# Designs tried in a protein design run: peptides against a protein of PDB entry 5HB3. Part 18

Target 1, 150 residues: chain A of PDB entry 5HB3
Amino acid sequence: RQMQDRCMSEYNQRIRNAPEGSIDPFRMACYKIIGRCDLSNRSLDGLQTDVNDWIWLQFNLARETDRSLELAGESYGLAELQASIREIGLKHFPKTAAEDTNGSFGMFFYLQILAGMFEQAIAYLYPFSYVDAVHFAIALTYYGLLRPVD

## One batch from the design tools (peptide; made by RFdiffusion4, then SolubleMPNN)

Design b1_p10_6_s4 (from b1_p10_6, 5 letters changed)
Fold by OpenDDE base, seed 4:
Structure b1_p10_6_s4 (fold): chain B 150 residues (1-150), chain A 10 residues (1-10)
Amino acid sequence: as target 1 above (150 residues)
Amino acid sequence: DELLESIMKF
């Protein structure tokens, strides 16, 4: 708690008072990650990031905390992350093999797997790659992560 | 990458 409060204080102070161009984006990233600062903006400003960096950050910021301890509007857990992934899927990823022009279906499948959306991930992958969907389904079932419909 | 930019803005 003390460290989080310090990170939040430093983060807010720098955002408000730092001269233009003087902000070290890596330092700000550290405060954001450690302090979970500004959960409304789940990005690393001033850094070149990819999808892996983005999803890593989302999981790092996500917490299953007692909602009673979080300030109003600062709740961000796995459920919110999963909701975000669903929305991203609806907006930016192909829904059918015919819509897939760049092979991006694999990335959406990957994001769903990371978020524990196993049934949805397999259902999504199936029309794009039957063989891969079956292999992943077998593996997920073996580890007790997928509930086969009897 | 347009896709990446779109995801990062979410």
Scores: peptide ipSAE 0.047, ipTM 0.750, DockQ to the pose 0.854
Fold by OpenDDE base, seed 2:
Structure b1_p10_6_s4 (fold): chain B 150 residues (1-150), chain A 10 residues (1-10)
Amino acid sequence: as target 1 above (150 residues)
Amino acid sequence: DELLESIMKF
């Protein structure tokens, strides 16, 4: 708690008061990750990041908190992350094999799997790669992660 | 790069 409060204080102070161009983006990233600062902005500003960095950050920031104990603070858990991934999928990824010009369907499948959206991931993958979808479905079922709808 | 930028806005 004390460390989180300190990170929040330092983060806010630097964002508000630091001279332009004097902010170390790596230092700010550390405060953001450790302190879970500014959960409304879940990006690492001033850093070159990829999709893996982004998704790693999302999971790092996500916490299952009792909604009853969350004071006036921003809540960000797995449900919110899953909602974000769903929205990203709808906006930026192909919905059909005919729309897939760059093979990006695999990335969206990957994001869904990471987020525990197993049923949606398999359903999404099926029209793009039947064989892979079946293999993943078998594996996920074996581990009790996929719940086939009767 | 465009995809990443679009994703990172969320």
Scores: peptide ipSAE 0.047, ipTM 0.749, DockQ to the pose 0.820
Fold by OpenDDE base, seed 3:
Structure b1_p10_6_s4 (fold): chain B 150 residues (1-150), chain A 10 residues (1-10)
Amino acid sequence: as target 1 above (150 residues)
Amino acid sequence: DELLESIMKF
């Protein structure tokens, strides 16, 4: 708790008071990751990141802790991450094979798999790539991760 | 990457 409070204090002080161009983005990233600072803004400002960096950060910030122990009422767990992925999917990814112009469906499938949204991932992939969807479904079922409807 | 910029707004 003392370390988290110190990280939050330093993070907020630097964002508000640091001269323009003097902020070390790597130091700010360390405060964000270690201190879980500013969970409303789950990005690494001033760093060149890709989708893998983004999703890695989301999982590092996510905690399955008792809400009673979380500081300032900011709760971010797997359920909130899954909700964010659903919203991103609805806004930015194709819903049908006919809407897919750039092959981006694979990235959304990947994000769903990482988040443990296995049934949704297979259902989404099926109209885009039947063979791949069946192969993943077999594997996920074998490991008890997919719940087949009897 | 327009997709990344759009995703990071969430």
Scores: peptide ipSAE 0.045, ipTM 0.747, DockQ to the pose 0.802
Fold by OpenDDE base, seed 5:
Structure b1_p10_6_s4 (fold): chain B 150 residues (1-150), chain A 10 residues (1-10)
Amino acid sequence: as target 1 above (150 residues)
Amino acid sequence: DELLESIMKF
């Protein structure tokens, strides 16, 4: 708690008071990650990041906290992350093989798997790659991660 | 690149 409060204080002070161009983006990233600062902005500003960096950050910021212990701060857990992935899927990824112009379906499948959205991931992959969907379904079932509908 | 940017701005 003391460390988090210190990170938050330093983060806020720098955002508000630092001269333009003097902010070290890596230092700010450290405060964001360690202190969970500014959960409304879940990006690393001023850094070149890829999808793996983005999703890694989302998981690091996500916490299942007892709602009773989180002060009236922004709650961000796995459920919120999964909701975000669903929305991203609806807006930016193809729904059918006919809509897939750039082969991006695999990235959305990947994001769903990382977020534990196994049933949705298999259902999504099926029309794009039947064989791969079946193989993943078998593996996920073997590990008890996929709940087959009886 | 546009897809990545759109995802990261989310």
Scores: peptide ipSAE 0.048, ipTM 0.749, DockQ to the pose 0.817

Design b1_p10_7_s1 (from b1_p10_7, 5 letters changed)
Fold by OpenDDE base, seed 4:
Structure b1_p10_7_s1 (fold): chain B 150 residues (1-150), chain A 10 residues (1-10)
Amino acid sequence: as target 1 above (150 residues)
Amino acid sequence: SHFEALAASL
């Protein structure tokens, strides 16, 4: 708590008071990661990041905490992460094999798997790669992670 | 990058 409060204070102070161009984006990233600062903005501003960096950051920021204990009503847990992944899937990933020009379906499948969205991941993968979807479904079922949709 | 598009949409 004390460290988080310090990180939040420093983060906010730097955002507000730092001269233009003087902000070290890596330092700000450290405050964001360690302090969970500004959970409304779950990105690393001023840094070139990829999808792996993004998903890593999302999981790093996500906490299963009582909402009553979160400062300013900012809650970010697994449910919010899963909602974010659904939203990005709708906006940025192909819905059908015909829409996939660059093979990005695999990345969205991967994101869903990481988020524990196993049924959705298999359902998504199926039209792109039947064989892979079946293999993953078998594996997930074997581990008790896949539930039949009633 | 797909990510910049993602970051802009969130």
Scores: peptide ipSAE 0.009, ipTM 0.459, DockQ to the pose 0.323
Fold by OpenDDE base, seed 3:
Structure b1_p10_7_s1 (fold): chain B 150 residues (1-150), chain A 10 residues (1-10)
Amino acid sequence: as target 1 above (150 residues)
Amino acid sequence: SHFEALAASL
């Protein structure tokens, strides 16, 4: 707790008072990840990041908290991460094969798989790539991760 | 959002 409080203090001080361009973005990232500072803003400012960096950060910030013990602090768990992925899908990825211009459907499929959204991932992939969807469905079913509707 | 910037790169 003392370390977390110190991280929060330093993070807040730097973000508010540091001269423009003087902030070490890697140090700020460390405070973000280790101290869990400002969980409402799940980004790394001043760093060149890609989708892999983004999803890595989301998983690192996500904690399975016993909801019963969490004081009124910001809770961010797997459910919130899954909700974020759904929102991203609705805004930034093709909803149908007819909307797919860049082949970006594969990235959204990948994000859903990483988040454990297996049924939704397969359902999404099916109209884009029937063969791939069937292969993934078979594999996920074999490992007990996909619950086929009877 | 950070993701909006990433989405723009897609």
Scores: peptide ipSAE 0.061, ipTM 0.783, DockQ to the pose 0.179
Fold by OpenDDE base, seed 5:
Structure b1_p10_7_s1 (fold): chain B 150 residues (1-150), chain A 10 residues (1-10)
Amino acid sequence: as target 1 above (150 residues)
Amino acid sequence: SHFEALAASL
């Protein structure tokens, strides 16, 4: 609590009062990660990040906390992350094998697996790579992670 | 915007 409050205070102070160009993006990233500051903006401003950095950040910011204990409007859990991944998939990833020109389907499959969206991940992968989808389905079933649709 | 940058990096 005390550390989080300090991070939030420093983060807010710097955003409001720091001269233009004086903000260290890495320091701000540290406050965001440790303090979970400004959960409405789940990006690292001023840093070049890839998809792995982005998804790592999302998981670090996501918390299953009692919604009553979070400040109003700062709830970010697994459900919100899954919703974000779904929206991303609809906007930025191929829906069919015919639309895939660069092999990006694998990245969206990976994001869904990380988020525990196993059924959706398998369903998505199936038209792109039947063999891989079957292998992952077998493995996920073996570990009890895939819920067979009754 | 950040996701567009992410998608552009893919």
Scores: peptide ipSAE 0.006, ipTM 0.390, DockQ to the pose 0.190
Fold by OpenDDE base, seed 1:
Structure b1_p10_7_s1 (fold): chain B 150 residues (1-150), chain A 10 residues (1-10)
Amino acid sequence: as target 1 above (150 residues)
Amino acid sequence: SHFEALAASL
């Protein structure tokens, strides 16, 4: 708790008071990750990041906290992460094989798998790659992660 | 969003 409070204090102080161009983005990233600072902005400003960096950050920031203990605007758990992935999917990924121009469907499938959205992931993958969807479905079922709907 | 920029770069 003391470390988190210190990280938040330092983060906020730097964001507000640091001279323009003096902010070390890596230091700010450390504060954000360790202190879970500014959960409304789940990005690393001033750093070149890819989808893997983004999703890694989301998982590092996500916590199952008692919602009663978090200030109403700063809760970020698995449900919120899953909602974010769903929203991203709707905006940035192909919905059908006919819309897939870049083969990006695999990345969205990957994000859904990481977020534990197994049924949605398989359902999404199925029209793009039947064979892969079946293989993943078998594996997920074997591990008890996919509930076959009768 | 950073992700929108990222998704646009994919």
Scores: peptide ipSAE 0.008, ipTM 0.413, DockQ to the pose 0.186

Design b1_p10_7_s2 (from b1_p10_7, 8 letters changed)
Fold by OpenDDE base, seed 2:
Structure b1_p10_7_s2 (fold): chain B 150 residues (1-150), chain A 10 residues (1-10)
Amino acid sequence: as target 1 above (150 residues)
Amino acid sequence: SSAAALAASL
């Protein structure tokens, strides 16, 4: 708690008071990750990142804490992460095989699997690759991860 | 912000 408070204080102080162009983006990234600072902005500003960096950051920031104990009006857990993945899927990934121009459907499938959205992931993959969807469904069922839709 | 971050990474 004390370390988090210090990180938050330093993060906010630098954002407000640092001269333009003087902010070390790596230092700010450290405060973001360690202190979970500014959870409304879940990105690493000033750094070149890819989808793997993005999803890694989301999981590092996500916490399953009692919302009543989060003093910050900002909560970010698995449910919020799953909601974010759903939203980016709607905006940035193909909905059908006919829309797939670059083979990016596999990345969205992967993101859903990482977030525990197993039923949705299988349902999404099915029209793109029937065989792969069946194989993953079998594996997920074997491990007890695929649940009947409530 | 998460959607924008992902879009920038694609």
Scores: peptide ipSAE 0.011, ipTM 0.576, DockQ to the pose 0.162
Fold by OpenDDE base, seed 1:
Structure b1_p10_7_s2 (fold): chain B 150 residues (1-150), chain A 10 residues (1-10)
Amino acid sequence: as target 1 above (150 residues)
Amino acid sequence: SSAAALAASL
């Protein structure tokens, strides 16, 4: 608790008082990750990040802790992460093979799998790659992660 | 903001 409070204090102080262009983005990233500061902004400002960096950050920020124990009025868990992935999918990923200009369907499938959205991931992959969707469905079912409909 | 960050990386 004391460490989180210190991280939050330092983060807020720097955001408010630092001269323009003087903020060390790596230091701010450390405060965000360790202190879970400013959970409404789940990005690393001033850093060039890719999709892997983004999803890594989301999982590091996500916690299934009791909301009553969090100092900040902000909560972020797996449910919120899954909601974010659904929103990103609707806005930025192809819905059909005809819309797929760069092969990005695989990335959205990957994000859904990482977030435990197994049924949605298989349903999404099926029209793009039938064979791959069936193979993943078999594997997920074998490990008890996909529930077959009786 | 998270969606925008991801979109910028694609």
Scores: peptide ipSAE 0.012, ipTM 0.577, DockQ to the pose 0.170
Fold by OpenDDE base, seed 5:
Structure b1_p10_7_s2 (fold): chain B 150 residues (1-150), chain A 10 residues (1-10)
Amino acid sequence: as target 1 above (150 residues)
Amino acid sequence: SSAAALAASL
């Protein structure tokens, strides 16, 4: 708790008072990750990040906390992460095989799997790669992760 | 937005 409070204090102070261009983005990233500062902005400003960095950050920030215990009114858990992935999918990933020009469907499938959105992931993959969708469905069912409708 | 950051990385 003391460390988190210190991180939050330092983070807020630097955002408000630091001269332009003087902020070490790696230091700010550390405060954000350790202190869970400013959960409304779930990005690392000033850093070049890829999709793997982004999803890693999301999982590090996500906590299943009892909403009653989060004094700060900012809740970010798995449900919010899943909602974010869904939103990203709707905006930035192909919806059909005909729209896929760069093979990015695989990345969205991967993100959904990581977030535990197994049914949605299989449903999404199916029109792009039937064979792969079936194989993943079998595997997920075997491990009890996919809920087949009876 | 996180979505915009992700899109820029793709």
Scores: peptide ipSAE 0.012, ipTM 0.569, DockQ to the pose 0.172
Fold by OpenDDE base, seed 3:
Structure b1_p10_7_s2 (fold): chain B 150 residues (1-150), chain A 10 residues (1-10)
Amino acid sequence: as target 1 above (150 residues)
Amino acid sequence: SSAAALAASL
């Protein structure tokens, strides 16, 4: 708690008082990751990041804690991450094979698998690549991760 | 938004 409070204090002080162009983005990233500062903004401003960096950050910030112990607005767990992935999917990825112009469906499939959205991932992949969807479905079923419809 | 940040990286 003391470390988190210190990180939050330093983070807020720098955002409010630092001269333009003087903020070290790597130092701010450290406060974000270690202190979980400003969980409403789950990005690393001023850093060049890719999709892998983004998803890594999301998992590092996500916590499965007793919701009763978290202050209102500071809760970020797997459910919130899954909701974010759904939102990204609706805005930035093809919904059908007819909308796929660059093969980006594979990245959205990958993000859903990482987030444990197995049934949705297979259902999404099926119209794009039948063979791959069947292979992943078999593997996920074997490990008890996919719930077959009885 | 988190979605906008991801979109900028795609």
Scores: peptide ipSAE 0.012, ipTM 0.587, DockQ to the pose 0.166

Design b1_p10_7_s3 (from b1_p10_7, 6 letters changed)
Fold by OpenDDE base, seed 2:
Structure b1_p10_7_s3 (fold): chain B 150 residues (1-150), chain A 10 residues (1-10)
Amino acid sequence: as target 1 above (150 residues)
Amino acid sequence: SHAEALAASL
C-alpha cells in the first residue's frame, strides 16, 4: 500500500508538473504497471506497442478483487477485459471469411482464447476454419474449458 | 481507444 501510494503521488505529480514532452514514457509505464496508476487509461502513452503488449498490459492490470478494495475506485477485472475484446472484435476484425483480407481472424481468435472466451472463440473460428475449430473444441473440452450449452 | 488503434494496425 505504501509503495502504491508513493507511485500514485509521483505519477500525479509528473502528469501535472512536468513540461510537455519531458516525461519518460518508460517511467510512466512503470508507475502504471506497478503502481496501478490511472487505471481508467489502460494504455502506455509515448511507447510503440503492439497487440501483444496491449493484451499483456490488460492482463497485468486486470484484478479479481472486490471493487470496494480498489483504491482507484475503478474495478477492472476479467469481465471488463472480455467486454473490451468483444468490442474490439466487433469493430476491427472480420466477421466472415469474405471480409477477411489480411488473415486477421486468427489474431481475434487468439485474443478470445487468452481472455477465456472459449465458446465465443470457437464459434468465431468455425466459419473461417472448420477443421481448426473442431480441433480446438475437442482440446478445450478435454481440459474442461468448453461447456456444452444445454 | 489505444486498443482500437492497435487492432486497426493488425
Scores: peptide ipSAE 0.056, ipTM 0.777, DockQ to the pose 0.208
Fold by OpenDDE base, seed 3:
Structure b1_p10_7_s3 (fold): chain B 150 residues (1-150), chain A 10 residues (1-10)
Amino acid sequence: as target 1 above (150 residues)
Amino acid sequence: SHAEALAASL
């Protein structure tokens, strides 16, 4: 708790008082990851990041909400991450094969699988690649991860 | 936003 409070204090002080361009983005990233500072902003500003870095950060920030902590402020768990992935999908990924110009559907499929959105991932993949969707569906069913709707 | 950061990385 003391370490977290110190991290929060330093983080807030730097954001508010540091001259423009003087903030070390790596130090700010450390406060974000270790100190869990400003969880409403789940990005690493000033760093060159890719999709893998983003998703890694999201999983690190996501915590299993102890039901006992539901009373406390901003909770970010798996459900919130899944919601974020859905929103990103709606904005930035093709919805149909006709909209796919660069093959980016595979990345969105990947993100959904990582987040445990198996049924949605298979449903999404099906119109883009029937064969791949069937193969993944079989595998997920075999491991008890996919609940076939009768 | 986190969504904007992801979009910038794609």
Scores: peptide ipSAE 0.049, ipTM 0.746, DockQ to the pose 0.161
Fold by OpenDDE base, seed 1:
Structure b1_p10_7_s3 (fold): chain B 150 residues (1-150), chain A 10 residues (1-10)
Amino acid sequence: as target 1 above (150 residues)
Amino acid sequence: SHAEALAASL
């Protein structure tokens, strides 16, 4: 608690008082990850990041919060992350093979798998690659992550 | 969002 309070204090002080362009983005990233500062902004400003970096950050920031204990109005857990992935999928990823010009369907499948959205991931992959969808479905079922329909 | 920008770049 004392460490978190110190991180928050330093984070806020730097954001407010540092000249533009003088802030070390890696230091700010440390405050966000370790100190959980400014969780409403789940991005790393001033850093060149890719989708892997983004998803890694989301999982690190996501916590199973006992909603009963946190008086703070902003909770970010797995459910919120899954909702974000669904929204991104609807806006930016192909729905059919005909719409896929860049082969990006695989990335959306990957994001859904990481987020534990197994049924949705298989359903999404099926029209793009039947064979791959079946293989993943078998594996997920074997490990008890995909429930067969009764 | 940052996520949307990254997704759009794929």
Scores: peptide ipSAE 0.051, ipTM 0.763, DockQ to the pose 0.208
Fold by OpenDDE base, seed 4:
Structure b1_p10_7_s3 (fold): chain B 150 residues (1-150), chain A 10 residues (1-10)
Amino acid sequence: as target 1 above (150 residues)
Amino acid sequence: SHAEALAASL
């Protein structure tokens, strides 16, 4: 807690007082990751990141916290992450094979699996790759992770 | 937004 408080203090001080362009984005990233500073902004500004970096950050920032102890804007758990993944899926990933111009369906499937959205992930993958969807469904069922749709 | 951050990373 003491370390987190120090990180938060330094983070806030730098955001408020540092000249524009003088902030080391890697240092700020460290404060965000370690200190959980400014959880309303779940991105790393000034850094080149990919989808893997993004999802890694989201999982690191996501915590099962008592909603009563956090400001409404700072509560971020698995449910919020899952909601975000659903939203980005609707906006930025192909819905059909015909819309898939760059093979990005696999990435969205991957994100859903990481977030524990197993039923949705299989349902999404099925029209793109029947064989893969069936194999993953079998595996997920074997491990008790897939709920049969009645 | 999360969506924008992800879109920028895609």
Scores: peptide ipSAE 0.045, ipTM 0.739, DockQ to the pose 0.161

Design b1_p10_7_s4 (from b1_p10_7, 8 letters changed)
Fold by OpenDDE base, seed 1:
Structure b1_p10_7_s4 (fold): chain B 150 residues (1-150), chain A 10 residues (1-10)
Amino acid sequence: as target 1 above (150 residues)
Amino acid sequence: SSAERLAASL
């Protein structure tokens, strides 16, 4: 608790009082990840990040919140992350092979798998690559992550 | 938004 309070205090002080461009972005990242400061902003400013960095950050910030205990209006857990990935998919990834100009379907499949959206991931991949979809479906079924239709 | 930043990185 003391560490978190200190992180929040320092984060707020730096955001409000530091001259523009003077803040170490890595330090701010530490406050975000460890101190859980300003969780409404789930991005790292001033850092060059890729998709892997983004998804890693989202998982680190997401918590299993017992919704019953959080009086706080804003919770971010796995469900919210899955919703975000779904939204990103609808806006920024191809829906059909005909729309795929950059081969980015694989990245969206990857994000869905990481987020535990297995059924949706397989369904999405199938029209792009039948063979790959079948192979992943077999593997997921073997590990008990995809339920066969009884 | 974080989503927009992700989109920009793709």
Scores: peptide ipSAE 0.152, ipTM 0.831, DockQ to the pose 0.167
Fold by OpenDDE base, seed 2:
Structure b1_p10_7_s4 (fold): chain B 150 residues (1-150), chain A 10 residues (1-10)
Amino acid sequence: as target 1 above (150 residues)
Amino acid sequence: SSAERLAASL
């Protein structure tokens, strides 16, 4: 808590007082990851990142903790991450094979699997690849991770 | 947004 408070103080000070472009993006990343500062902005500004970096960050920021122990506005759990993935899917990934111009459906399937959105992932994959969807469904069912609706 | 940044990275 003491470290978090210090990080938050330093983060806020730099955001408010530092000249534009003078902030070390790696230092700011440390404040976000370690200090959990400004979790409303779940990105690393000033850093070139890819999808792997993004998902890594989301998992590091997400906590299954007692939300009552977190400061107001700093609560971010698996449910919120899943909601973010869903939102990204709706906005930026193909919904049908006809919409798939770049083959990005696999990445969205991957993100959903990582986030534990197994039913949604299978349902999403099915129209793109029936065989793969069935195979994943079998595997997920075997491990008790898939709960089909009756 | 975070979503937009992710989309740009794809």
Scores: peptide ipSAE 0.149, ipTM 0.828, DockQ to the pose 0.176
Fold by OpenDDE base, seed 3:
Structure b1_p10_7_s4 (fold): chain B 150 residues (1-150), chain A 10 residues (1-10)
Amino acid sequence: as target 1 above (150 residues)
Amino acid sequence: SSAERLAASL
């Protein structure tokens, strides 16, 4: 707790008072990841990041604790991550094959799979690639991860 | 936002 408080204090002080360009972005990243500082901002400023970095960060910031057991006011778990993926999908990815101009549907499928959104992932993939959707559906069903419609 | 940064990386 003392370490977390110190991290939070240093983080806040640097964000507010440091001259522009003087903040070490890696140090700030450490405060966020280890110290869990400023969890409302789930991004790493000043770093070149890609989609893999983003999803890695989200999983690290998400807690495995059941929301029902968390007495703390702000909880960020798998459910919140899944909600974020849904929102991103609605804003930035094609909803239908007709809207797909750059083949980005595969990335959204990938994000949904990583987040454990198996049924939604398969349903999304199906109109873009029937063959791939069927293959993934078979595999997920075999391992008990996909609930077939009765 | 986090979502905006992700979108920029796509």
Scores: peptide ipSAE 0.147, ipTM 0.830, DockQ to the pose 0.168; fails the geometry check
Fold by OpenDDE base, seed 4:
Structure b1_p10_7_s4 (fold): chain B 150 residues (1-150), chain A 10 residues (1-10)
Amino acid sequence: as target 1 above (150 residues)
Amino acid sequence: SSAERLAASL
């Protein structure tokens, strides 16, 4: 708690007082990750990031916060992350094999799996790769993560 | 949005 408070204080001070472009983006990233500063902005500004970095950050920031204790800030948990992934899928990933020009369907499948969207992930993968979808479905079922449709 | 920033990186 003391460390978090210190991070928040330093973060706020830098945002308010530091000249534009003078703030080390890695240091700001540390404040965000460790201090949970400014969770309304779930991105790392000034850093080159990929999809893996993004999803890693989202999971680190997503907390099962008891809605009762966190002040007026929007709670960001697994449900909100899942909603974000759904939105990204609708806008930026292929819906059919015919739309897949870059082979990006695998990445969206990966994101859904990481977020625990197992049924949706398998359903999405099936038209792109039948064999892979069945393989993952078997594995997920074995571990009790996929409920077979009766 | 965070989602839009991710999309820009894809």
Scores: peptide ipSAE 0.150, ipTM 0.832, DockQ to the pose 0.162

